# Designs tried in a protein design run: peptides against a protein of PDB entry 6B4J. Part 75

Target 1, 315 residues: chain A of PDB entry 6B4J
Amino acid sequence: DITMQWYQQLQDASMQCVLTFEGLTNSKDSQAKKIKMDLQKAATIPVSQISTIAGSKLKEIFDKIHSLLSGKPVQSGGRSVSVTLNPQGLDFVQYKLAEKFVKQGEEEVASHHEAAFPIAVVASGIWELHPRVGDLILAHLHKKCPYSVPFYPTFKEGMALEDYQRMLGYQVKDSKVEQQDNFLKRMSGMIRLYAAIIQLRWPYGNRQEIHPHGLNHGWRWLAQILNMEPLSDVTATLLFDFLEVCGNALMKQYQVQFWKMLILIKEDYFPRIEAITSSGQMGSFIRLKQFLEKCLQHKDIPVPKGFLTSSFWRS

## One batch from the design tools (peptide; aimed at target 1 K260 M261 L264 D268)

Design b1_p29_2_s4 (made by RFdiffusion4, then SolubleMPNN; from b1_p29_2, 17 letters changed)
Fold by OpenDDE base, seed 2:
Formats: C-alpha cells, sequence, structure tokens
Structure b1_p29_2_s4 (fold): chain B 315 residues (1-315), chain A 29 residues (1-29)
C-alpha cells in the first residue's frame, strides 16, 4: 500500500530525527540542558503567540521562526538563542517546531476552530522554506491522528488494548482511555489545521512556486476516505470538519469533479454512515447531512469562518 | 445507479494517479 509506505517513511524520518539529537536531549551537562531549554522555548513560544489579531504580528512571528531555522540568532526569554549553539540544535528545533504546530491543532484549533487559519498559513510558509519541518509536521500529525493519512490502525495479535487505543489516537493515562468527545475534539482540531495548511500560502513568499503539500492532497484524502468503510462517529465528524475548512477551496480547484464527489457522499456514502450511527451519535451525522444538503442546494461551499482576508494582512 | 458507479470509478482513478505522483515525488527527494 503506497499510503502506508508513505506513513511509515515519515515515521521513520521522525524517529531518525529524534536519534540525531539524542545527545542534546540526554545530556547531563548543565550547559547542554540550558541550550536545550532555550532552543525549545525559541521554537515553541512564537507558535503559541500566533493569533487572529493582526497580520503584522503574524509576519513578525513568521520572520522570527524563519530566522531561527536559518541559523540566525533570535531573542527568546531575554537571551540570544541560535541553533548553532549545539551541532544538534537545528534538528532539535525543527522537530520541536513541527510538534508544536500539531499541538496547536490538537489544543488551540480544537477549542477555537478559527485559529486554524493563522496557524496554518505560518506552517505552510515555513514548510515552503524548510521542507524538513513540513515532513515532521506530517509525521507528528499522522501519529496523533491516523485519520489525517487516512488509515485505520488494526489490532494485531498480542497487542495490548491500551497500545491499540493509542494507535487510534486516544490518550490513555493511568489505564484510563479518554472520553470519546475529547478524542473527537482533538482529532477535529488536527484535521481542521491540516485542511487549512493544504490550501494556504504565505502571502510574502514566492507564490509562483508549487505548494509543497497542496490541495491535491486534500482531494486524495477525500477519495481515500470515501473508499474506506466509515467509522462510527469519527467519519461523520472529520469529514464535516475537513469539508467545512477546505471545501470552498476544493470546489474552486476541482469544480465539476468536486460536485460529483459531494453527490457521491450524499447518495452513496451517507447510507453507510447512517447504518453504523447509533442514536447517541446522530449529532455529527446530522451536522454533516445538513451541511451537504445546503451546499448541494445552493451549489456553493461557503468560505470558512476565520479565513484570512486582505484586511487582516493590512493590519 | 450507473451514474454513481461512474463517479466512484472516476474518483478511484484520480486517487490512484495522485498516489503515484506522490510516490514519484518522494522518490525524487
Amino acid sequence: as target 1 above (315 residues)
Amino acid sequence: SEELKKIREELQEELKKLQEEELKRRLER
């Protein structure tokens, strides 16, 4: 399976990256520990500062992240920090930065869906300039949300139930699996972030270049989801999340083919989702149904709430 | 319906194409 090979390659690259900076992470030296902490803060704090407030602030954050990744010194916590402080500094920063972007999907976007767009445009812009960060974003995303690939992890003989639950994306703490609502909320955030990344370009970059991970991956994702058996509650939830965020962009890109896909979902795929939907899970199903019916009726997909406008970039 | 079948087939062909293209891009990197 080409998709599974891709998944595995990204995971392998991520694991290899971790191994490359083990010296920094496992060092008992006080100076190395300090450098690690400084680099981690320098990589992650700017991402946490991303907001919908002003385009100018977003540009400042982008420039800071790009400067750090370019080996330039940046100010963090009142100190000058550079990836050159340690031979493993760049790999470490790239990994932690990518991890933080995905965490923002899991946490911030999960709670505030509109936050997907400013986070995604920065991530996309950084990915364009630093492809390794993009690969690591995918690796982190795929590991936390296999539905972003998409694939459904299978239970293997001899596997512990908890390990299987973790593979499915659930958090398991003290032998307690997270509640389904919390799980879906986190998955939704990550899918929404991904859907935003694949459609957005950093406006101050070379827009003539091909998007490093563009809408073609969105089309692939949809096609693959539709070729899979639906999962109870999960499929209806994430399909809605994805289409709400990137449906307008897909409509513009794929036109007639996009509408054919929506018809296929409504007429062919819905009965399969309904068949596995319990009475307690009808909320996500109904939400998806209503969205698709409205879109088909109006022959339009609305621009998602929180989409960055020209006025945002002038602020 | 026959129409839905055709749509499904078209989507599967596009999926295959995209997967192959992505594989090529990865191998070239």
Scores: peptide ipSAE 0.062, ipTM 0.719, DockQ to the pose 0.666
OpenDDE base, seeds 1, 3, 4, 5: peptide ipSAE 0.029, 0.030, 0.090, 0.069; ipTM 0.573, 0.555, 0.734, 0.715; seeds 4, 5 fail the geometry check

Design b1_p29_3 (made by RFdiffusion4)
Pose (drawn by RFdiffusion4):
Structure b1_p29_3 (pose): chain A 315 residues (1-315), chain P 29 residues (1-29)
Amino acid sequence: as target 1 above (315 residues)
Amino acid sequence: SEEEELEEIREEIEEKEEELEEELEEEEE
């Protein structure tokens, strides 16, 4: 409940932001759409540019967003644009910027697991300088993936199925329901991004402040889901690609206490899945063992493939 | 014995989670 209450605080807080700019979106004038068009454009593209080439150019995207959010003018395609054009633009750009980070994790990181880090450092940095943006990221991240909270949505009695699948985060239309394969990845990329944000810190600017969403939330996440019964395919998958990404940082921080949590899912939580999962979906539960049978005996959890090296920063 | 050791690990994990929740609430204030 402490979590579910905190879960609601962010959700209805985001709905307050959906209404604070109400009128900027619900506007049909020519100029009214041009403004709504140029802001969302110059605020959601720099996030899409976030690449793995170098941290040198990764700063440009960070500065371009810091200037845009802090009110300074920003060079866009054609003429320069700024938030000072409209008082509602700031509380609007912060909304669309937040959704893009989760969306970049939704599409890109789900397919390309390594791009989770170069995106997360810009987000873990923008979260420091502007905390309001972070709560909005925790807002969208939580609804599109309630498994990141983590809370498994229970079945409310007397309701149709298509109503329930939407609550689980499946993308559904009038007649189309998102397959399970093309759904499981959308969740993987989301929590792989979440598992990266909590362990990374923006290096530049020399800030003595603390990480806005500390690695502590990584411990609670593993603990909060390992104390409850696992879902068949969702848990064994999400439980793996979270440890592969943040298992190295947690091993250093909570040295022995983290290992105790691992020798528990080995002999206490693995049986909790072998019966729950049918023979047609053991694929996820198998990767989870192949991941731990090594890590437990190697006394090490490999650094996530795609970690930003020193070479990436200087270069 | 193995099950008692596992229960002890469970309890240590829950205690550590509660400590972290208290520290987080203090940091938010």

Design b1_p29_3_s1 (made by RFdiffusion4, then SolubleMPNN; from b1_p29_3, 14 letters changed)
Fold by OpenDDE base, seed 1:
Structure b1_p29_3_s1 (fold): chain B 315 residues (1-315), chain A 29 residues (1-29)
Amino acid sequence: as target 1 above (315 residues)
Amino acid sequence: SREEKLKEIREELKKELEKLEEEELKRRE
């Protein structure tokens, strides 16, 4: 499977990255520990500060992240921090930054869907300038949310149940598996973030260049999902999330082909979802149904709530 | 027929998927 090969390559690259900075992360030296913590904060705090408040603030955050990745000193926690403080500093920061973007999808976007757009536009812009960060974002995203690939992890002989649950994206703590609603909420956040990334370009970059991970990946994702058997509750939830966030962009890009795909979803795939939907899962099912019906009726996919407008960038 | 049309769409989608996957693999090599 070509998709699985690609996924494995991403995971391998991520693992190799971890190995490159193992010396920094495993050091018992007090100075090395300090550097590690400073770099971690410098990488993650700016991402946590991303908000929908003002475009100018978003630009400041972007510039700070870019400066850090470029080897320039940045102020963090009242100290000057640079990736040059340690030979593994850049790799570590790239990894932690990418991880933090995905965590914001998992946590912030999960709770506040509109947060997907400012986070995604920064991530996209950083990805254009720092391709390795983009690859690491994908690695983290796909590992936490295999449905973003998409694939469904399978139980293998000899595998512990908890490990299988983790592979599926569930959090397992103290031998207790995460509740389904919380699981879906986190997956939704990550899918929404991904759907936003593939369509957004940083407005202060060279927009004439091809998006490093653009809408063609959205089309691929949909194609792959439609070729898979639906998973109870998961498919209906994530398909809705994906289409709500990037459906408008896909419509504009693929036009007639998009509508053919949407008809296929409604007429062919949706009944398969219905067949596996229990009474307790009707919420996600109904939401998807209503969305598809509305879009087909109006022959339009609405611009998602929270989409960044020109007025945002002038603020 | 509607069924024939849906079949056509499925086949087109499958071809697009294969193309995109191949392109992605090449970019990663």
Scores: peptide ipSAE 0.155, ipTM 0.787, DockQ to the pose 0.646
OpenDDE base, seeds 2, 3, 4, 5: peptide ipSAE 0.144, 0.169, 0.191, 0.172; ipTM 0.783, 0.795, 0.805, 0.799; seeds 2, 3, 4, 5 fail the geometry check

Design b1_p29_3_s2 (made by RFdiffusion4, then SolubleMPNN; from b1_p29_3, 15 letters changed)
Fold by OpenDDE base, seed 3:
Structure b1_p29_3_s2 (fold): chain B 315 residues (1-315), chain A 29 residues (1-29)
Amino acid sequence: as target 1 above (315 residues)
Amino acid sequence: KREEELKKIREELKKKLKEIEEEELKRRE
C-alpha cells in the first residue's frame, strides 16, 4: 500500500530527526540546556502569535520563522537566538516548529475554526522554503491524527487497550481515556488545518512553483476515505470538517469530477455511515447530511469562514 | 442504471487515486 508506505517513511524520518538532535535534548551541560530552551521558544512562540488580525503581522511572523530556519539570528525573549549555536540546532528547530503547527491545529483551530487559515498559510509558505519542515508537519499530524493519512488503526492481539486508544489518537492520562467530544474536537482542528494547508500559498513567495503539498492530496484524501469503511462518528465529523474547509477549492479545481464525488458520498457512502451511527451520534451525521444537501441543491460550496482575502493582506 | 453510474464514478475515483499516488511516488524518487 503506497499510502501506508508513505506514512511509515514519514514516521521513520521523524524518528531519525529525534535521534539526530538527541545530543542537544539529553545534554546535561548548562549551556546546551539554555540553547535548547532558547531554540524551542524561538521556534514555537512565533507560531502561537499567529492571528487573524492583520496580514502585516502575519508577514512579520513568517519572516522571523524563515530567518531562524535560514541560520540567521532572531530576537526571542530579549536574546539573540540562532540555530548555529549548536550543530543539532536546525534539526531541533525544524522538528519543534512542525510539532507546534500541528499543536495549533489540535488546540487553537479546534476551538476557533477560522484560525486554520492564517496558521495554514504560514505553514504552507514555510513548507515551500523548507521541505523538511513540511515532512515533519505531516509526520506529527499523521501520528496524532491517523485519519489525516487516512487510515484507521486496528487492534492487534496482545495489545493493551490504552495503547490502542492512543493509536486511534485518544489522549490517555492516568488510565483515563479522553472524552469522545474532546477527541473529535482535536481531530477536527487538525483536519481543518490540513485542509487549509493544501489549498493556500504564501502570497509573497514564488507562486509559479507547484504547491509542495497541494489540492491533489485533498482529492487523494477524499478518495481514500471513500474507499474505506466508515468509522462511527469519526468519519462523518472529519468528512464534514474537510469539505467545509477545502470543498470550495476542490470544486474549483476538479469541477464536474468533484460533483460526481459528492453524489457518490450522498447516495453511496451516507447509507454506510448511517448504518454504523447510533442515536447518540446523529449530530455529526445530520450536520454532514445538511451540508451536502445544501451544496448539491445550490450547486455550490461556500468559501469557508476565515478564508484570507486580499483585504487581509493589505492590513 | 443509477447503481451502474455510481459504480462508474467509484471506478473513476479509484483510477484518479492511483494516478495521484503514482505521481507522488515519482516526486519522492
Scores: peptide ipSAE 0.283, ipTM 0.849, DockQ to the pose 0.750
OpenDDE base, seeds 1, 2, 4, 5: peptide ipSAE 0.272, 0.270, 0.277, 0.271; ipTM 0.839, 0.839, 0.841, 0.840; seed 1 fails the geometry check

Design b1_p29_3_s3 (made by RFdiffusion4, then SolubleMPNN; from b1_p29_3, 15 letters changed)
Fold by OpenDDE base, seed 3:
Structure b1_p29_3_s3 (fold): chain B 315 residues (1-315), chain A 29 residues (1-29)
Amino acid sequence: as target 1 above (315 residues)
Amino acid sequence: SRKEKLEEIRKELNEALEEIEKEELERRK
């Protein structure tokens, strides 16, 4: 499976990255610890400051992140910080930045779906200029949310139940597994962020260039999902999330082909989801049903709430 | 038949998938 090969390559690259900056992370030297903390803050704080308030503020955040990744000094916590402070600084910052983007999907987007768009447009723009950050975003995303690949992890003989639960994306703390609703909320946030990234371009970049990870990957994701047996509650939830965020963009891009795919979902795949849906899980199922029926009836998918308009960029 | 139409759609979808995968492989080289 080509998709699984890509997944493994991304995970390997991520692991190699961690090994590359291990000297920085494991150093007991006081100066190295200080540099590490400064770099970590410089990489993550700007991402946490992303908001839907103004395009001008978003541009400032983007410029700061780009400057940091370009080896320029940036102000963070009242200090001048640069990746040149340590030979492993760039790798560390790229890794932590990518991790933070995914974390914003997991936390911020999970709670506020509209937040997907400003986070995604920054991530997309940074990815265009720094491809390694993009690969690391995918690595973190796919590890936390295997459904973004997509694949469903399988239980292997001899595997601990907790390890299997973690592979599925559940958080396990003190031998307690995360509640299903919280799990789905986090997965939803990450899928929504991904769906936003693949359709958005940074408006101040070279838009004539091909998107580094564009809508074709959205089409791929849907195709792969439709070739898989549905997972109870998860598939219905994430399929809805994905289509709500990028369905309009896919419709515009693929036109007739998109509608054929949507018919396939409604007529062939949806009954398979229904067959595995328990009475207690009908909420996600019904939501997907209503969405599909409405879209097919009106021959339209609405622009997602929070989509960035020209007026946003003029603010 | 309805079944045949759905099978045709699935075939077209898979062909498109293969094309995307091929393009991505070439881009990564």
Scores: peptide ipSAE 0.351, ipTM 0.883, DockQ to the pose 0.763; fails the geometry check
OpenDDE base, seeds 1, 2, 4, 5: peptide ipSAE 0.328, 0.329, 0.330, 0.330; ipTM 0.871, 0.873, 0.872, 0.873; seeds 1, 2, 4, 5 fail the geometry check

Design b1_p29_3_s4 (made by RFdiffusion4, then SolubleMPNN; from b1_p29_3, 15 letters changed)
Fold by OpenDDE base, seed 4:
Structure b1_p29_3_s4 (fold): chain B 315 residues (1-315), chain A 29 residues (1-29)
Amino acid sequence: as target 1 above (315 residues)
Amino acid sequence: ERKKKLEEIRKELEKSLEELEKEELERRE
């Protein structure tokens, strides 16, 4: 399976990255610890500052992240910080930055869906300039949300239940599994972030270049999902999330082909979802149903709430 | 007729997926 091979390659690259900066992370030296903490803050704080308030502020954040990744000194916590402070600094920062982007999907986007767009446009722009960060974003994303690949992890003989739950994306703490609603909320956030990344380009970059991970991957994702048996509650939730965020962009890109796909979803795939949906899972099912019916009736998919407009970039 | 139409759509989708996978492989080479 080409998809699984690609997934494994991303995970291997991520693991190799961790091994590369292990000296920095495991150092007991006081100076190394200080550098590590400074680099971690420099990588993660700007991402946490991303908001929907103003395009100018978003540009400042982008420039700061790009400067850091380019080996330039940046101000963080009142200190001048550079990846050149340690030979493993760049790898560490790239990894932590990528991790933080995915974490913002998991936390911020999960709670505030509109936050997907400003986070995604920065991530996309950084990815264009720093491909390794993009690969690491995918690695983190796919590990936390296998449904973003997509694939459904399977229980293997001899596997501990907790390990299987973690593979499915559940958090397990003190032998307690995460509640289903919280799980789905986190998965939704990550899928929404991904759906935003694949359609957005940084407006101040070279737009003549091909998107490093564009809408073709969205089309692939849908095609793959439709070739899979639906999972209870999960498929209805994430399919809705994905289509709500990038459906308009896919419609514009693929035109008639997109509508054929949407008809296939409604007429062929949706009944399969219905067949596995329990009475307690009707919320996600109904949302997807209403969305599909509305889109097909109007022959249009609305621009998602929070989509960045020209006025945002002038602010 | 409906089933036939849906099958045609499915085949088109599958073909498009294969093309995308091929393009991705070519970009990695």
Scores: peptide ipSAE 0.173, ipTM 0.793, DockQ to the pose 0.702
OpenDDE base, seeds 1, 2, 3, 5: peptide ipSAE 0.185, 0.177, 0.166, 0.178; ipTM 0.798, 0.795, 0.792, 0.795; seeds 1, 2, 3, 5 fail the geometry check

Design b1_p29_4 (made by RFdiffusion4)
Pose (drawn by RFdiffusion4):
Structure b1_p29_4 (pose): chain A 315 residues (1-315), chain P 29 residues (1-29)
Amino acid sequence: as target 1 above (315 residues)
Amino acid sequence: SEKEEELEEIREEIEALEEELEEELEEEE
């Protein structure tokens, strides 16, 4: 409940932001749409440019967003634009910027697991300078993936199925329901991004402040889900690609206490899945063991493939 | 049985650490 209460605090806090700019979106004038068009454009593209080439150019995207959010003018396609045009624009750009980070984790990181880090460092940096943006990221990240909270949505009695699948985060339309394969990845990329944000810190600017969403939330996540019964395919999958991304940082921080958590899912939580999962979906549960049977005996959890090296930063 | 008692002890240590971390987070807020 401490978590579910905190879960609601962010959600209804985001709905307050959906209304604070109410009128900027619900506007049909010509100029009214041009403004709504140029802001969302110049705020959600720099996030899409976030590449793995170098941290040298990764700073441009960070500065371009810091200037845009802090109110300074920003060069866009054609003429320069700024938030000073409209008082509602700031509380609007922060909304759209937040959704893009999760959206970039939704599509890109789900397919390309390594791009989770170059995106997370910019987000973990923008979270410091502007805490308001972070809560909005925790807002969208949580609804589109309630498994990141983590809370498994229970079945409310007397309700149709298509109503329930939407609560699980499946993308559904009038008649189309998102397949399970093309769904499981959209959740993996989200928590792989979440597992990267909590362990990375923006290097530049020399800040003595602390990480806004510390690595502590990584421990509670593993603990909060390992104390409850696992879902068949969702848990064994998400439990793996979270440890592959953040298992190295947690091993260093909580040295022995993290190892105890691992030798528990090995002999106490694995059986909790072997019966729950049918023979047609053991694919996830198998990767989870192949991951631990090594890590437990190697006494090491490999650094996540795609970590930003020193070469990436200088270069 | 001895292995089940050791696993239960590990459970308790994990839950205690989770509560300590939640209290530290609430203090930071």

Design b1_p29_4_s1 (made by RFdiffusion4, then SolubleMPNN; from b1_p29_4, 15 letters changed)
Fold by OpenDDE base, seed 5:
Structure b1_p29_4_s1 (fold): chain B 315 residues (1-315), chain A 29 residues (1-29)
Amino acid sequence: as target 1 above (315 residues)
Amino acid sequence: SERKKKLEEIRKEIKEEQEKLEQEELERR
């Protein structure tokens, strides 16, 4: 399977990255530890500061991240920090930055769906300038949310149940598996972030260049989902999340072809979802149903709530 | 049924579009 090969390549690259900066992460030297901490903070704090408040603030955050990745010194925690402080500094920062973007999907976007857009536009802009960060974002995203690939992990003979649960994206702590609602919430956040990334471009970048991971991946994702048997509750939830965030953009990009896809979803795929939906899972199912029916009836997919407007960038 | 045929046609078109997009992506790399 080409998709699985691609997924594995991403994971291998991510693993190799970790091995590359292992010297920095495992160092017992006090100075190396300090550098590691400073670099980690410099990489992650700006991402955590992303908000929906003002475009000017996003620009500042973007510039700071870009400066750091470009080998320029940045101020972090009252200190001047640079990736040049250690030979493995750049790889470490790229990895931690990518990880943080995905964590913001998992946490911030999960709780506040509108946060997807400011996070995504920064991520997209950084990805355009720093492709390795983008690959690492995908690696982290797909590992935590295999449904973003998409694929459904299967139980293999001899596998521990906990390991299987982790492969499915569940958090397992102290032999306790995460509750389904929390799991779906986190997955939703990551899918929404991904759906936002593939459609957004940093407005101050070179718009003549092609999006490094654009809407064509949205089409691919939908196409692959439609070729998979639905998973109970998961498919209905994430399909809705994806369409709510990037459906309008896909509609504009692919026009009639997208509407054909939406018809296929409603008429062919939706009954398959229904067939596996229990009475306790009707919420996600009904939400998807209502969304599809509304879109088809009105022949329009609304711009998602929280979408960044021109007024946002003037603020 | 005519409906089934239509859905199969749509599936085919989606696949063709996907293949086109994949080819375009490969050409960009």
Scores: peptide ipSAE 0.367, ipTM 0.879, DockQ to the pose 0.794
OpenDDE base, seeds 1, 2, 3, 4: peptide ipSAE 0.356, 0.364, 0.343, 0.351; ipTM 0.876, 0.878, 0.868, 0.871; seed 4 fails the geometry check

Design b1_p29_4_s2 (made by RFdiffusion4, then SolubleMPNN; from b1_p29_4, 17 letters changed)
Fold by OpenDDE base, seed 4:
Structure b1_p29_4_s2 (fold): chain B 315 residues (1-315), chain A 29 residues (1-29)
Amino acid sequence: as target 1 above (315 residues)
Amino acid sequence: EERKKKLEEIRKEIKESLEKLQQEELERR
C-alpha cells in the first residue's frame, strides 16, 4: 500500500531525527540542559504567539522562526539563542517546531477553528523554506491523527486495548481513556490545520514555486477517504471539518471534478455513513448532511470563517 | 439506473485520479 509506505517513511524519518539529537536531550551536563531548554523555548514560543490580530505581527513571528532555522541568533527569554550552540541543535529545533505546529492544531485550533489559518500560513511558509520541518509536521500529524493519512488503525490479535486506543489517537492516562467528545475535538483541530496548510502560501515568499504540500494532497485525501469504509462518528466529523476548511479552495482548483466528487459523497458515501451512525452520533452526521445539501443546492462552498484576507496582511 | 451508472463513472474517475497521484508521489521519491 503506497499510502502506508508513505506513512512509515515519515515515521522512520521522525524516529531517526529523535535519535540524532538524543545526545542533547539525554545530556546531564548543565550547559547542555540549558541549551536544550533555550532551543526548545526559541522553537515553540513564537508558534504559541501566532494570532489573528495583525499580519505584521505574523510576519515578525515567521521571520524569527526562519532566522532560528537558518542558524542566526534570535532573542528568546532575554537570551541570544542559536541552533549553532550545539551540533544537534538544528535537528532538535526542527523536530520541536514541527511538534508544536501539530500541537497548536490539537489544542488551539480544536478550541478556536479560525486559528487554523494564521498557524497554517506560517507552517506552509516555513515548510517551503525548510522541507524537513514539513516532513516532521506530517510525521507528528499522522502519528496523533492517523485519519490525516488517512487510514483507520485495526485491532490486531494480542494487542492491548490501551495500545489500540492510542493507535486510534486517543489519549490514555492512568488507564483512563479520553472522552469521545475531547478525542473528536482534537482530531478536528488537526484535520482543520492540515486542510488549511495545503491551500495557503506565505505571501512574502516566492509564489512561483509549487506548494510543497498543496491542494493535490487535499484531493488525494478525499479520494482515499471515499475508497475506505466509514468509521462511526469519526468519518462524518472529519469529512465535514475538511470540506468546511478547504472545500472552497478545492472547488476553485478542480471545478467540475470537485462537484462530481461532492455528488459522489452525498449520493454514494453519505448513505454508508448513515448506516453506521447511532442516535448518539447524530450531531456530526446532521452537520455534514446540512453542509452537503447547502453546497449542492447553491452550487457553492463558502469561504471558511477566519480565512486571511488582503486587509489582514496590511495590518 | 442512469444515476447509478453516472455514480460508477465518477467513482472510477476518482479512483484513477488517486492512482495517478500515488504514482506521481512514487516518482518524486
Scores: peptide ipSAE 0.453, ipTM 0.905, DockQ to the pose 0.802; fails the geometry check
OpenDDE base, seeds 1, 2, 3, 5: peptide ipSAE 0.428, 0.430, 0.446, 0.442; ipTM 0.895, 0.896, 0.903, 0.900; seeds 1, 2, 3, 5 fail the geometry check

Design b1_p29_4_s3 (made by RFdiffusion4, then SolubleMPNN; from b1_p29_4, 14 letters changed)
Fold by OpenDDE base, seed 5:
Structure b1_p29_4_s3 (fold): chain B 315 residues (1-315), chain A 29 residues (1-29)
Amino acid sequence: as target 1 above (315 residues)
Amino acid sequence: SERKKELEKIREELQKALEELEKEELERR
C-alpha cells in the first residue's frame, strides 16, 4: 500500500532523527543538559506564543524560529541560544519544533479552532524554508493522528489492548484510556491544523514557489477517506473538521471537481457513515450532513472562522 | 441507474488522482 509506505518512511525518518541527536538527549554532562534545555525552549516557546492578536507579532515569532533554524543566535530565556552549540543541535531543534506544532494542534486548536490559522501559517512558512521540519511535522502528526494519513490502525494478534489504543491515537495513562470526547477533540485539532497548513502560505515568503505540502495533499486526503470504510464517529467528525477548514480553498482550487466530490459524499458516502453510526453518535453525523447540505444548497463553502485576512497582517 | 454510474465515475476519477498524488509524494522522498 502506497499510503502506508509513505507513512512508514516518515516514521523511519523521524526515528533516525531521534537516533541522530541521542547523544545530546542522553548526555549526563551538565553543559550538554543545559544546551539541550536551552535549545528545547528556543524551539518550543515561540510556537506557544503564536496567537491571533496581531500579524506583526506573528512575523516576529516566525523570524525567531527561522533564525534559530538558520544557525543564528536567538534570545531565549534571557540567553543567547544557537543550534551550533551542539553538533546535534539542529536535528534536535527541528524535531522539537515539529513536535510542538503538532502539540499545538492537539491542544490549542482542539480547544480553539480559530487558532489553527496562525499556527498553520507559521508552520507552512517554516516548512517552505526548512523542508525537514515539514517532514517531521507530518511524522508527528500522522503518528498521533493516523486519521490524518489517513488510515485506521487494526488490532493485530498478540497486541496488547493499550498498544492498540495508542496506535489509534488514544492517550493511555495508568491503564486508563482517554475518553472518546477528548480523543475526538484532539484528533479534530490536529486535522484542523493540517487542513490549515495545506492551504496557507506565509505572506512574506516567495509565494511564486509551489507550496511544499499544498492543497493537492488535501485532495489526496479526501480521496483516500472516501475510498475507506468509515470509522464510527471518527470519520464523520474529522471529515467535517477538514472540510470546514479547507473546503473553501479546495472549492476554489478544484471547482467543478470539488463539487462532484461533495455530491459523492452526500449520495454515496453518507449512507455508509449512517450505517455505522449509533444513536449516541448522531451528533457528528448530523453536523456533517447539515454542513454539506448547506454548502450544496448555497453552492458555496464559507471561509472558515479565524481565517487570516489582510487586516490581520496590517496589525 | 444512470446516477449510480455517474457516482462510480467520480469515484474512479478520485482514485486515479489519489494514486497519482501518492506516487509523486513517494518519488519526492
Scores: peptide ipSAE 0.252, ipTM 0.829, DockQ to the pose 0.596
OpenDDE base, seeds 1, 2, 3, 4: peptide ipSAE 0.247, 0.258, 0.260, 0.248; ipTM 0.826, 0.835, 0.835, 0.824; seeds 2, 3 fail the geometry check

